# Peptides against a protein of PDB entry 5CWW: the designs that were tried, part 4

Target 1, 194 residues: chain A of PDB entry 5CWW
Amino acid sequence: VPKLQGPFDFDLNPEDEQDDEVELKDIYVIGEKPRVADLMRGEEEELEMMKEDQHNGLSLNIICLLSTSGQVKICLDIDGVEAQWLPPRSKNKRLFAPPPEPPSLLTFQTFDTLKPAEVTPDGWPMFSEDATSPYSFYVTHPAGITYISLTPWVFRLESELQSDSEAGTEFRIDLLAKGQGSERDRIFTQTRTQ

## One batch from the design tools (peptide; made by RFdiffusion4, then SolubleMPNN)

Design b2_p15_6_s1 (from b2_p15_6 with E5Q A9E)
Fold by OpenDDE base, seed 5:
Structure b2_p15_6_s1 (fold): chain B 194 residues (1-194), chain A 15 residues (1-15)
Amino acid sequence: as target 1 above (194 residues)
Amino acid sequence: MTLAQKLAELVKKRK
């Protein structure tokens, strides 16, 4: 039987955004790049071709959260959350190991997709995938559609995660953290017919 | 901790 996971702790939430006030409407998960070497045990030739065609994705899961107000929160799964199963009903009351610390998500970026005048109490924004890129997606709301791309930072972060050199890592990470972050473009706006 | 510090810790843990 699958174990219910959560709650998750969010590292680096803005102090002013009490998580209790943000009503979430949707979630979008971008899975980590598969370790091709672990999947293709025994097929060395296909492994080389897949290494080149592997659009070098991030070796971390990305969790995107969407609020009623059209706020998007981009989080990184830094702990590597795995599926958990309930232990078999063994009769032995194994001593309550202290509950493991709840898994943490690192808040990478938060931004709005709606203008204040477009926010409605009954708004139901939704995520949808981009068929052309695993690191791009859309936010759809009755007021409009916003394109989002994580490509400006994802590949740079992966390069640091895979680098054997510590030289300059702290500087490059600081530049990445202070950068503009994700690309955002409003591709459609619904004109209110007065 | 800042975002940069948290990311730097993550990079160090994987190396």
Scores: peptide ipSAE 0.552, ipTM 0.943, DockQ to the pose 0.774
Fold by OpenDDE base, seed 3:
Structure b2_p15_6_s1 (fold): chain B 194 residues (1-194), chain A 15 residues (1-15)
Amino acid sequence: as target 1 above (194 residues)
Amino acid sequence: MTLAQKLAELVKKRK
């Protein structure tokens, strides 16, 4: 049986975001790219072909959270949260080790997908995947559909994570953090039939 | 810390 994990601490939450008031409706997880070295234990020839594909993903899990109001929070799993399983019922009462410190998520970006006038108490926004890219997805609400892409920053961040050089890293990371972040496009808006 | 500082620390930790 999977172990329930949480609570999670959010690092770099805006002070003005009373996170305590945000009702979450959905979660979307983008798994980390598997380490090619861990998958390719034994197949040297396929390793060369996958080296070209090393630029195809982030080596961090991304956790997207969606509120009732259509707010999206994009978080990075910096601690490497792994799936935990309940230990088999072995008879030995292992002393309750103090619960490990809750894992932290780094808040990368927060943004709205709905206008204030589109927010409804009965609105239930949901995530859906994009079949064309693991780093793109949709937010669907009765008021409309918003396309979101993480591609503007994901590959740049991965390049810094894999770089052997420290030269210029701080500058490039500063540019990444100050950039426009994720792409957002409202692809559909429901026309209120008056 | 800023987002940039946290990301820079993350990069340093993995290297």
Scores: peptide ipSAE 0.554, ipTM 0.943, DockQ to the pose 0.766
Fold by OpenDDE base, seed 2:
Structure b2_p15_6_s1 (fold): chain B 194 residues (1-194), chain A 15 residues (1-15)
Amino acid sequence: as target 1 above (194 residues)
Amino acid sequence: MTLAQKLAELVKKRK
């Protein structure tokens, strides 16, 4: 039986966002790409070809959260949350280990997909995948559809995570954190027939 | 901590 995981703590939430007031409606998880080096133990030739696929995804899980208002929160799983199973009912009274610290999600970016006038109380925004890229997706709402791409920063972050060089890392990370972040494009807007 | 600082810590932990 899968173990229920959570609650998750959000690190670096905007101060003005009382997370307690944000009604979440959907979640979209982009799983980490397996470390090619861990999978390819023994096939050196395929390792070089997969290194040339410059599109090695992020070695972190990305958790996207969607609110009723169409707010998207992009979070990084910095703790490496894995699927956990309930321990078998072993009769051994495992001493109450203190509950492990709740896993933390690092809030990378928060943005809106809807204008305030498009927000409806009965609105049910949803994520949908982009078949062309694991790091792109859509937010669908009755008011419109927004395309989102994480590609502007994902590969740069991965490059820093995989870099053996410490030189300039702090500077490049600062540029990444202050950058434009995710691409957003409203691809469809529903005209309210008055 | 800033986002940049947290990311820098993450990078350091994984090296």
Scores: peptide ipSAE 0.554, ipTM 0.943, DockQ to the pose 0.784
Fold by OpenDDE base, seed 1:
Structure b2_p15_6_s1 (fold): chain B 194 residues (1-194), chain A 15 residues (1-15)
Amino acid sequence: as target 1 above (194 residues)
Amino acid sequence: MTLAQKLAELVKKRK
């Protein structure tokens, strides 16, 4: 039986966002890049060829949350949340270990995809994948479609995660955190027929 | 902590 996970804590959630007021409508998860080196343990020749084509994705899961208002929250899974299964009902009263601290998600970026006038009470925005990139996706709403790309920061963050050098890491991370973040472009707007 | 600080800590934990 799969174990129910959560609640999740959100690190660096804006204080002004009363979590109680944000109605979430959709979740989009971008899985971490496969550890090709771990999977290909024993096939050295194929490992070299796959290294070149590795548009090396992020070694962290990304969790995108979408609200009714069209707000997107991009979170990083810093704890490495994995699927958990309930242990078989062994009769042994294992002592109540304190419940582990809930896993935390790091809020990387929050932004709106809708204008205030486009927000509707019955609006149901949804994520859609981009078949051309795992780090790009669409937010579809009756008012329009917004393209989102995480590529401006994902590869930079991964380069820091994989870097053997600590020199300048803090500076580059500071630039990354203060940068423009994710690309967003409204690719379609529904014309209100007068 | 700032986002930059949290990310820097994450990077440090993985090295």
Scores: peptide ipSAE 0.553, ipTM 0.943, DockQ to the pose 0.775

Design b2_p15_6_s3 (from b2_p15_6, 5 letters changed)
Fold by OpenDDE base, seed 3:
Structure b2_p15_6_s3 (fold): chain B 194 residues (1-194), chain A 15 residues (1-15)
Amino acid sequence: as target 1 above (194 residues)
Amino acid sequence: KSLAEKLAELVRRRK
């Protein structure tokens, strides 16, 4: 049986604190890239082929939150939340383990997919995957469809996480934080025939 | 802390 996890603490930027009253409608999770070393425990030869593929993902989980108003919040799982299972019914319930500290999510970016005039009280925006890229997805609403890609910053962030050098890291991270770099494109808009 | 500072701390912790 899966262990119930949460609540999650949101580490919001001071600029994002005003966004706390947003009603969420959907969640989209992009899992971290598997560590080849963990997958290849036992097969050395396949390790070399997968090293090239290891550069194509983020070593952190990404949690995307979608509100009723079409606001998207991109969060990073900085603590590395893993799926937990309830221990088998063996007798030694360690009654006294302090509850683990709730995992924290870092809000990386917040943006809207709808114009104010497109927001409706009965609107139901939803996430859907892009089969062509693990770091791209769609937000579908009756007013339109928005394509989102995290690829531009994901690879840069991963490069910093895997870098052996501290040289220039602070500068590049500052650029990431300021630019945030997600691609957003409205690919379809529902024309109301007047 | 700013977003940049939080990200920098994250990077430092993962190295």
Scores: peptide ipSAE 0.567, ipTM 0.946, DockQ to the pose 0.650
Fold by OpenDDE base, seed 1:
Structure b2_p15_6_s3 (fold): chain B 194 residues (1-194), chain A 15 residues (1-15)
Amino acid sequence: as target 1 above (194 residues)
Amino acid sequence: KSLAEKLAELVRRRK
């Protein structure tokens, strides 16, 4: 039986602390790509094909949160949340181990997809995937559709996570943190026919 | 901690 997981702790940036009361409507998860090295211990031939995919995704899960107002939070799973199973009912009273600390999500970026005038009480924004890229998606709302791409920073962050060199890492991370750089494009706006 | 500091810590932990 799968174990229920949560609550998640949100490690919000100080700039985001004011938004603690945001009502969430949808969640979109971009799973980490399996480490080719861990999968390929048995299949040498598939190793060559995956090396050619120059765009190895992020080795972290990305959790996107969508509010009623069309606010998107891009969060990184820094603890690596894995599927947990209920332990078999062992009769032995295992010493009550302290409950594990809840997994933490690091808020990387927060942005809006709707204008204030487009926000409605009955609005139900939703995520949808982009079939062309695992790191791109859409936010659909009655007012319009917004394309979002995480590609501008995902590969840079992965490069830092995989780098053996400490030289310049701090500088590049500072640039990532300041720039963030998710692409946002309103691809459709619902025109109210008067 | 700033976002940059948190990211830097993350990177350090994974190395």
Scores: peptide ipSAE 0.567, ipTM 0.946, DockQ to the pose 0.662
Fold by OpenDDE base, seed 4:
Parts: C-alpha cells; sequence; structure tokens
Structure b2_p15_6_s3 (fold): chain B 194 residues (1-194), chain A 15 residues (1-15)
C-alpha cells in the first residue's frame, strides 16, 4: 500500500517569507537522475550509457510550485523524497519511531511569470513540460506563456554535488545562489484587444 | 542561513 507523503516543509529564504499567503495552483516535479554510485550497484551493462546521461542531470528532485498569481518557486528536494510504501504490518514492534521529520524543500529561486496587471482572481496558470529538455518547462496562463529553463544552474550544482574537491566550492556555490540563473522568457502574450 | 550557506551544507552532506 502506498504511503501518503507530505506535508512538505518549505525552507524558504528570508526573501520569500512574504510568500506565506501564496495560493498554489500547480506543481511540477523534475525527478532526479540516478547517481553513478547507485548505478554501479546495479546492472553493469547500462553503466556506460548512463554515465553519459548522468552528466546531464541533477541528483536531486526539483519541485516547482506555481501560484494563482503566476509566481514560480523552484525548490530542491534535499532529503530525497522517494515513493514510500507502508511497512508490512509486522505485528509486534510498535516502535514508535518518531515520525520522520517531514521532508524539507529548499527554495532555490522565486520569480513571477505574470505582470501585476495580468493577474486575475480566476486565473489558473499551469505547468507544462518541454519535450526537448527535462529541466525546461512552460507556464501557461490566459495572459501569456512563459518558457522557463533551469539548465543554466542545474549542471553547475550537480558538478558541485559530484565533485571530490572542496577547492572553490564555496565560491561557486555563492555564485549559484546570487545568480540563480533560471531562464525566463515570455514567448507569448495575449493582446488585449481594447 | 543564506541560500548559499544552505547549498554549501547540502553539497557537504552529499560528499
Amino acid sequence: as target 1 above (194 residues)
Amino acid sequence: KSLAEKLAELVRRRK
């Protein structure tokens, strides 16, 4: 039996604290790429093909949140949320394991896809995937369509996660945090025919 | 903690 997961705790940046009142309308999840180490424990034959693919993804899940106002929040699953199943009802040990701390999401970036004048009370923005890239997607709203790409930072972050060297890590992480670097491009705007 | 500090901690924990 699948275990219900959640609620998730959001590790919001201080800059994002104003977002407590944000009504979420959609969620988009980018699953983690398998780690080389995890692959080495499995089937040896897929190792070579997957090594190439592993350089092309993040070893963390990314959870994107979308509000009614068109605000996007990019979160990193730092705890590794996996599909959980209810433990087999073994009879005896009611070891009240303290409820595991709810998984925490690290807010990496928050940005808007709509202008204030485009926000409507009945607006329903939605995510949609980009078939050409797992780290790119669209936000569709009646006012327009916004393309988003996480590629500018995802690979850099993964490089840090996989690096055996600590040299320069702090500096590069600081650059990631300051730049955040997600691409955001309004590809379509609905013209209000006055 | 700043985002940078949180990311740095994340990286450290994964190494």
Scores: peptide ipSAE 0.571, ipTM 0.946, DockQ to the pose 0.663; fails the geometry check
Fold by OpenDDE base, seed 5:
Structure b2_p15_6_s3 (fold): chain B 194 residues (1-194), chain A 15 residues (1-15)
Amino acid sequence: as target 1 above (194 residues)
Amino acid sequence: KSLAEKLAELVRRRK
């Protein structure tokens, strides 16, 4: 039987503390890059092709949150949340291990996909995937469609996570934090027929 | 902690 997971602790930036009042409507998860070494016991040729593809992803899960107002939060799963199952009813009183600390999500970036005049009480924004890129997606709302891409920063962050050198890491991380760098483009706007 | 400090801590834990 699957175990219910959560609640998640959100490590919000101080600028995002007003977010306690944000009504969430949708969630979009980008899974971490596969551990090819663990998957491909026996397929050495596919391993080399997938190693090239492994350089094209983040070793962290990304969790995107969407509010009723069209606000998007990009969060990083820093603890590596995995699927959990209820332990088999073994009669042995396993000593109450202290309840594991709830997993934390680090808020990387927050931005809007709608203008204030486009926000409606009955609006229902939704995520949808981009079949051409694992780190790109769309936000669809009655007012319009917004394309979002995380590619400008995802590979830079992965390079820091995989680097053996500490030289310059602090400086590059500071640039990532200040720039954030997600691409956002309104690809369609609904014309109000007056 | 700033976002930069949190990211730096994340990177340090993964190395």
Scores: peptide ipSAE 0.568, ipTM 0.946, DockQ to the pose 0.650

## One batch from the design tools (peptide; made by RFdiffusion4, then SolubleMPNN)

Design b2_p17_1_s1 (from b2_p17_1 with E3K K4E D11E K15R)
Fold by OpenDDE base, seed 4:
Structure b2_p17_1_s1 (fold): chain B 194 residues (1-194), chain A 17 residues (1-17)
Amino acid sequence: as target 1 above (194 residues)
Amino acid sequence: RTKELAEKLAELVKRRK
């Protein structure tokens, strides 16, 4: 049986987000791509060929949160939250180690998919995957559909995570932090036929 | 916030080298 995980701590949560005001409606998780090197520990030659085709995704889980208002929060799993299974009810009263500190999510970006006038109390925005890209998805709301792509920064971040060189890392990270360049495109808007 | 984010990302990168 899968273990319920959480609560999660949100690092760098926007100050203006009173946690109490943001009703989350959906969660979308983009799982980390394993390092091909870790998977292919036995086949060095195939590893080199796969490294060239390594449009390797991010070696971090991405957790996307969607509010009733259509706000999307992009969070990085910096602690490496793994799927946990309920331990078999072994009778060993392991001393309740203090509950491990809740895993932290790094809030990378927050943005809206709806205009203020489109926000309704009964609005039910939902995530859906893009079958063509692991780092792209849609937010569907009665008011419209928004395409989102994380590709503009994901590969750059991964490049820094995998880089053996410290040269220029700080500069490139600063650019990532400033740009937060998720693509956002409203692909459909429900026109109220008057 | 941007500066803090950059610092956190830089720390993350350092932890993984």
Scores: peptide ipSAE 0.564, ipTM 0.942, DockQ to the pose 0.773
Fold by OpenDDE base, seed 5:
Structure b2_p17_1_s1 (fold): chain B 194 residues (1-194), chain A 17 residues (1-17)
Amino acid sequence: as target 1 above (194 residues)
Amino acid sequence: RTKELAEKLAELVKRRK
């Protein structure tokens, strides 16, 4: 039986965001690139095709959160949260190990997809996937549709995670932290027919 | 906040290497 997971701690959450005030409406998970070497023991041909795809992904899960106000929060799974299963009913009172510290998500970026005038109390923004890229998606709201791409920073972060060189790592990470260059483009706006 | 984010990312990179 799957175990319900959570709560998650959000590391570096904006201080001004009282989490209690942010009503979340949707969640979008971008899974880490598959460790093909571990999964595909025996299928060499599929391994080669997947190796080409493996160069194009992040070795971390990305958790995207969407609020009623159209705020998107991009979080990184730094602890590598895995699916957990309820232990079989072993009669042995396992010594209550202290509850493990809750897993932490690193808040990488927060941004809005709606203008203040577009925010409605009954608004129901939703995520939808982009079939052309695993690191791109849409936010759909009655006021409009916003395209989002994480591609500008995802590949740079993965390069740092895989690099054997420490030279310039600090500088490039500083640029990632400052730039947070997710693409955001409003592709459709619903004109209020007055 | 940006400095703290950079530090956390640097720690993550270091832990993976």
Scores: peptide ipSAE 0.565, ipTM 0.942, DockQ to the pose 0.757
Fold by OpenDDE base, seed 1:
Structure b2_p17_1_s1 (fold): chain B 194 residues (1-194), chain A 17 residues (1-17)
Amino acid sequence: as target 1 above (194 residues)
Amino acid sequence: RTKELAEKLAELVKRRK
């Protein structure tokens, strides 16, 4: 049986976001790229082929949260939250280790996909995948469809995570933090025919 | 917020190296 995980603490939540006021409607998880080294233990030949493909992803899970208002929150799983299963009812009184500190998500970026006039109380925005990229997706709402791509920063962040050199890392991280650089394009707008 | 984000990202990078 899957273990219910949470609550998650949001690190660097915008001060203006009273967490209690944001009604979430959907969640979209972009899983970390599997470490080929961990998957391919023993198959050297397949390791070489997959190394070429490994350059195209983030070694962190990305958790996207979508509110009723069409607000998207991009969070990074910095703690490496893994799927937890309820331990089999083995009778061993494992001493209640203090409940582990709730995992933290780092709020990387928050942005809106809807204009204020498009927000409705009964809105039901949803995520959908982009078949062309694991780091791109759509937000669909009755008012319209927004394309989102994380590619502008994902590869840069991964480069920093995998870099052997500390030279310029601070500067590049500062640029990432300032620019964030997610692409956001409204590809469809529903015109209410009055 | 930006400064704090940069600090958190820097810490993350440091932990992964």
Scores: peptide ipSAE 0.566, ipTM 0.942, DockQ to the pose 0.764
Fold by OpenDDE base, seed 3:
Structure b2_p17_1_s1 (fold): chain B 194 residues (1-194), chain A 17 residues (1-17)
Amino acid sequence: as target 1 above (194 residues)
Amino acid sequence: RTKELAEKLAELVKRRK
């Protein structure tokens, strides 16, 4: 049986986002890149071919949150949260170890997919995957459909995480923080039939 | 916020190296 995990702490949550006012409607998780080196332990020849086909995904889980207002929050799993299972019901009253500190998510980016006039109290925006890219997805709302791609920054961040060199890292990280650069395109808008 | 984000990302990169 899966163990209930959470609550999660959000690091660098915008102060102006009163958490109490944001009603979340959907969640979209992009899993970390499989550790090919760990999976291919013993198959050296296949490792070289997979390095070329490595559409090098991010070595972090990405958690996207969607509000009723169409706000998207992109969070990074910096602690490496793993799936946990309930221990087998051993009757031994193990002393309650103090609950471990809740894992933290780093708030990378927040943006809107709806115009203020498109926001409705009964709106139910939803995520859907893009079959062509693991780092692209859609937000569907009655007012329209928005395409989102994380590709502009994901590969740059992964390059820094895998780099053996410290040269220029501070500068490139500063550029990532300033210019988060997710693509956001409204591909469909519902015309209000008057 | 941007400066703090850069610092957190830099710390993350440092921990993995």
Scores: peptide ipSAE 0.563, ipTM 0.942, DockQ to the pose 0.759

Design b2_p17_1_s2 (from b2_p17_1 with T2V E3A E7K D11E)
Fold by OpenDDE base, seed 4:
Order: sequence, then structure tokens, then C-alpha cells
Structure b2_p17_1_s2 (fold): chain B 194 residues (1-194), chain A 17 residues (1-17)
Amino acid sequence: as target 1 above (194 residues)
Amino acid sequence: RVAKLAKKLAELVKKRK
């Protein structure tokens, strides 16, 4: 049985967000790039071929959170949260180790997909995948549909994570952080039928 | 915030190396 995980701590959460103000409606997880090297341990020749086929992706899980207001929060799994299973009912009352520190997510970016006038208390925004890219998705709401792409920064970040050199890394990361972050485009807006 | 983010990302990169 899968174990419920959480709570998660959000590192660099916007200061203006009172925890109580953001009602989450949906979650979208972009799994980390498979560590082909770890999976193909012992098959070096096939590993080299698969390295070329290494889907360009981030070696970190990305957790996207969507609020009732249409706010999207893009978080990076910096702790490497793995799926956990309920331990078999071992009779040993293992002394409740102090609850491990909650895993932290690094809040990379927060942005809105709805205009204030489009926000409703009973809003039901939802994530949907983009079949053409693992790092792109849509936010659907009765008021409209927003396309989101993480591609502007994901591959750059991965390049730094995989870099053997530290030269210029800090500078490039600074540029990445200062950038516009994710692409966002409202592709559909529901016209108010007058 | 941006500076903090950059720092955290840089730390992450360092930890992965």
C-alpha cells in the first residue's frame, strides 16, 4: 500500500503567501530523468547508446501545485522524495523515531493563470499534460486555458547539475534565477456570453 | 528572493557534484 507522504516544507515560499490563503486543487508531478547509469549498471555499451537517447530532462522531480485561484507553484524536489510503501506490519514497535524532518521542496516560481475577475470561490482549475513535451502542461479553468512550459530553465538547470566543472556555474545559475522562468501563455479565454 | 533562489540552486548543484 502506498504511504501518504507529507507534509512538505516549501523553501523560498513567497513571503506574502499565508499558508492558510492558498487552497490547493491539483498537483502535477514531472518525474526526474531516469538515471540510466544507475539502471544500466553492468551494461556499459548499452549505457552509452542509451545516454544519447537520454531524454533531455531534469534529474530532479518537479512538483507543480495549483490553487483555487489559478496560482501555479513550481517546486523542485531537492531531497529526492521517493514513493514510499507502508512498511509491513512488523510487530516490533520500533520506537517512534522523531518524525523525520519534513522533506523540503524548493519553490522555483509562482505565477497566476487567472485574472482576479476570473477567480471564483468554487474554482476548479486542473492540470493536464502536454503530450508533446514532458516539461509542458496546461492549466484548465472555465475561464480559460493556459499553456505552461518549463523548458526555458529546465535544460539549463540540468546542464549545470551534470556539469563536471564549477567554472561559471554560479553566474549561469544567477542568470537562470533572474530569468522569466517558465513560459506562460493563455491559449483560450472563455468569452462572456453577454 | 531571486538572490536566495540563485544561492539555493547553486548549493543544489554543488551537492550533486
Scores: peptide ipSAE 0.560, ipTM 0.942, DockQ to the pose 0.764
Fold by OpenDDE base, seed 3:
Structure b2_p17_1_s2 (fold): chain B 194 residues (1-194), chain A 17 residues (1-17)
Amino acid sequence: as target 1 above (194 residues)
Amino acid sequence: RVAKLAKKLAELVKKRK
């Protein structure tokens, strides 16, 4: 049986966001790239072919949150949250270990997919995957469809995470943090039939 | 906020090296 995880703390959440005002409607998780070296421990020949594929993803889980208002929050799993399972019902006394500190998510970026006039109280925005890219997805709302891509920053961040050299890392990370972040394109807008 | 984000990302990179 899967264990319920949370609550999660949001590190660097925008100070002006009253947490109580944001109603979440959907969640989209982009899993970390598999550590091929850890999975293929013992199969050296297949490791070399998969090393070329090792450059095609981020070594962090990405958690995207979507509100009723069409706000998207992009969060990075910095603690490496793993799936937890309830121990089998062995009769052993729950040693009340103090609850572990809640895991933290790093808020990378927050942006809107809807104009203020498109926001409705009964809105139901949803995520959907892009079959052509693991780091691209769509937000669908009755008012329209928005394409989102994380590719402008994901590969740059991974390059820094995998680099053996510290030279220039702080400068490149500063540029990444100051950048525009994710690509966002409204691909469809619903015409109000009057 | 941006400066804090850069610091947190830099710390993350340092922890993984």
Scores: peptide ipSAE 0.558, ipTM 0.941, DockQ to the pose 0.765
Fold by OpenDDE base, seed 5:
Structure b2_p17_1_s2 (fold): chain B 194 residues (1-194), chain A 17 residues (1-17)
Amino acid sequence: as target 1 above (194 residues)
Amino acid sequence: RVAKLAKKLAELVKKRK
């Protein structure tokens, strides 16, 4: 039986976000690029084919959170959270290991997909995938549809994670953090039929 | 906040190397 995990701590959560005010409606997870080399140990021919098809992706899980107000929070799994299973019911050894520190998510970016006038208390925004890109997705709300792409920063971050050189890393990361972050484009707006 | 983010990302990069 899978173990329920959480709560997660949000590192660098915006100070102005009162945790009590953000009602989450949806979660979208972008898994880390598969370590095909680790999965295909012994299948060298299939490994070469999959290496070419390995779309360059981030070696971190990305967790996107969507609120009722249409706020999107982009978080990075910095601890590498793995699935956990309940131990088989056998031995009662209550080794009270101190509860492990809750895993942390790094809040990379927070932004709105709705205008204040479009926010409704009964709004149900949802994520949907872009079949053409693993790092692009849509937010659908009754007021409209917003396209989001993480591509402006994801590949740059991965380049730093895989770099053998420390030269200029701090400078490039500073530029990445100061950048505009994710692309956001409102592709559809529902016209109020007056 | 941006400076803190840059620091955390730099720490992440260092941990992965």
Scores: peptide ipSAE 0.560, ipTM 0.942, DockQ to the pose 0.761
Fold by OpenDDE base, seed 1:
Structure b2_p17_1_s2 (fold): chain B 194 residues (1-194), chain A 17 residues (1-17)
Amino acid sequence: as target 1 above (194 residues)
Amino acid sequence: RVAKLAKKLAELVKKRK
């Protein structure tokens, strides 16, 4: 049985957002790129083919959160949260271990997919994947559909994570943080029938 | 916020290297 994980702490959450005021409706997780080198230990020929695929992703999990208002929050799993399973009923519950500190997510970006006039109390926005890119997805709401792409920053961040050189890293990261972040494009707008 | 984000990302990069 999977273990329920959480709560999560949100590092660098916008100060104007009280966590209790944001009603979340959906979650979308983009898993980290597989460590093929660790998985393919012994299959050297297949390793070379899969190395090309390894360059195409982030070595961090990305957690996207969607509110009732159509707000998207892009969070990075900085702690490396792994799926946890309920331990088999082995008797050695360390009864007195202090509760582990809640894992933290780094809030990379927050943005709206809806205009204020499009927000409805009964709105049910949802994520859906883009089959063509692991770092692109859609937000569907009765008012419209928004395409989101993380590609403008994900690959640059990965490049910094994989770089052997520290030269210029701080500068490039500063540029990443100051950048526009994720691509957002409203691909469909529902015409309100008068 | 941006400066803090940059700092946190830099710390992350440093931790992973």
Scores: peptide ipSAE 0.561, ipTM 0.942, DockQ to the pose 0.763

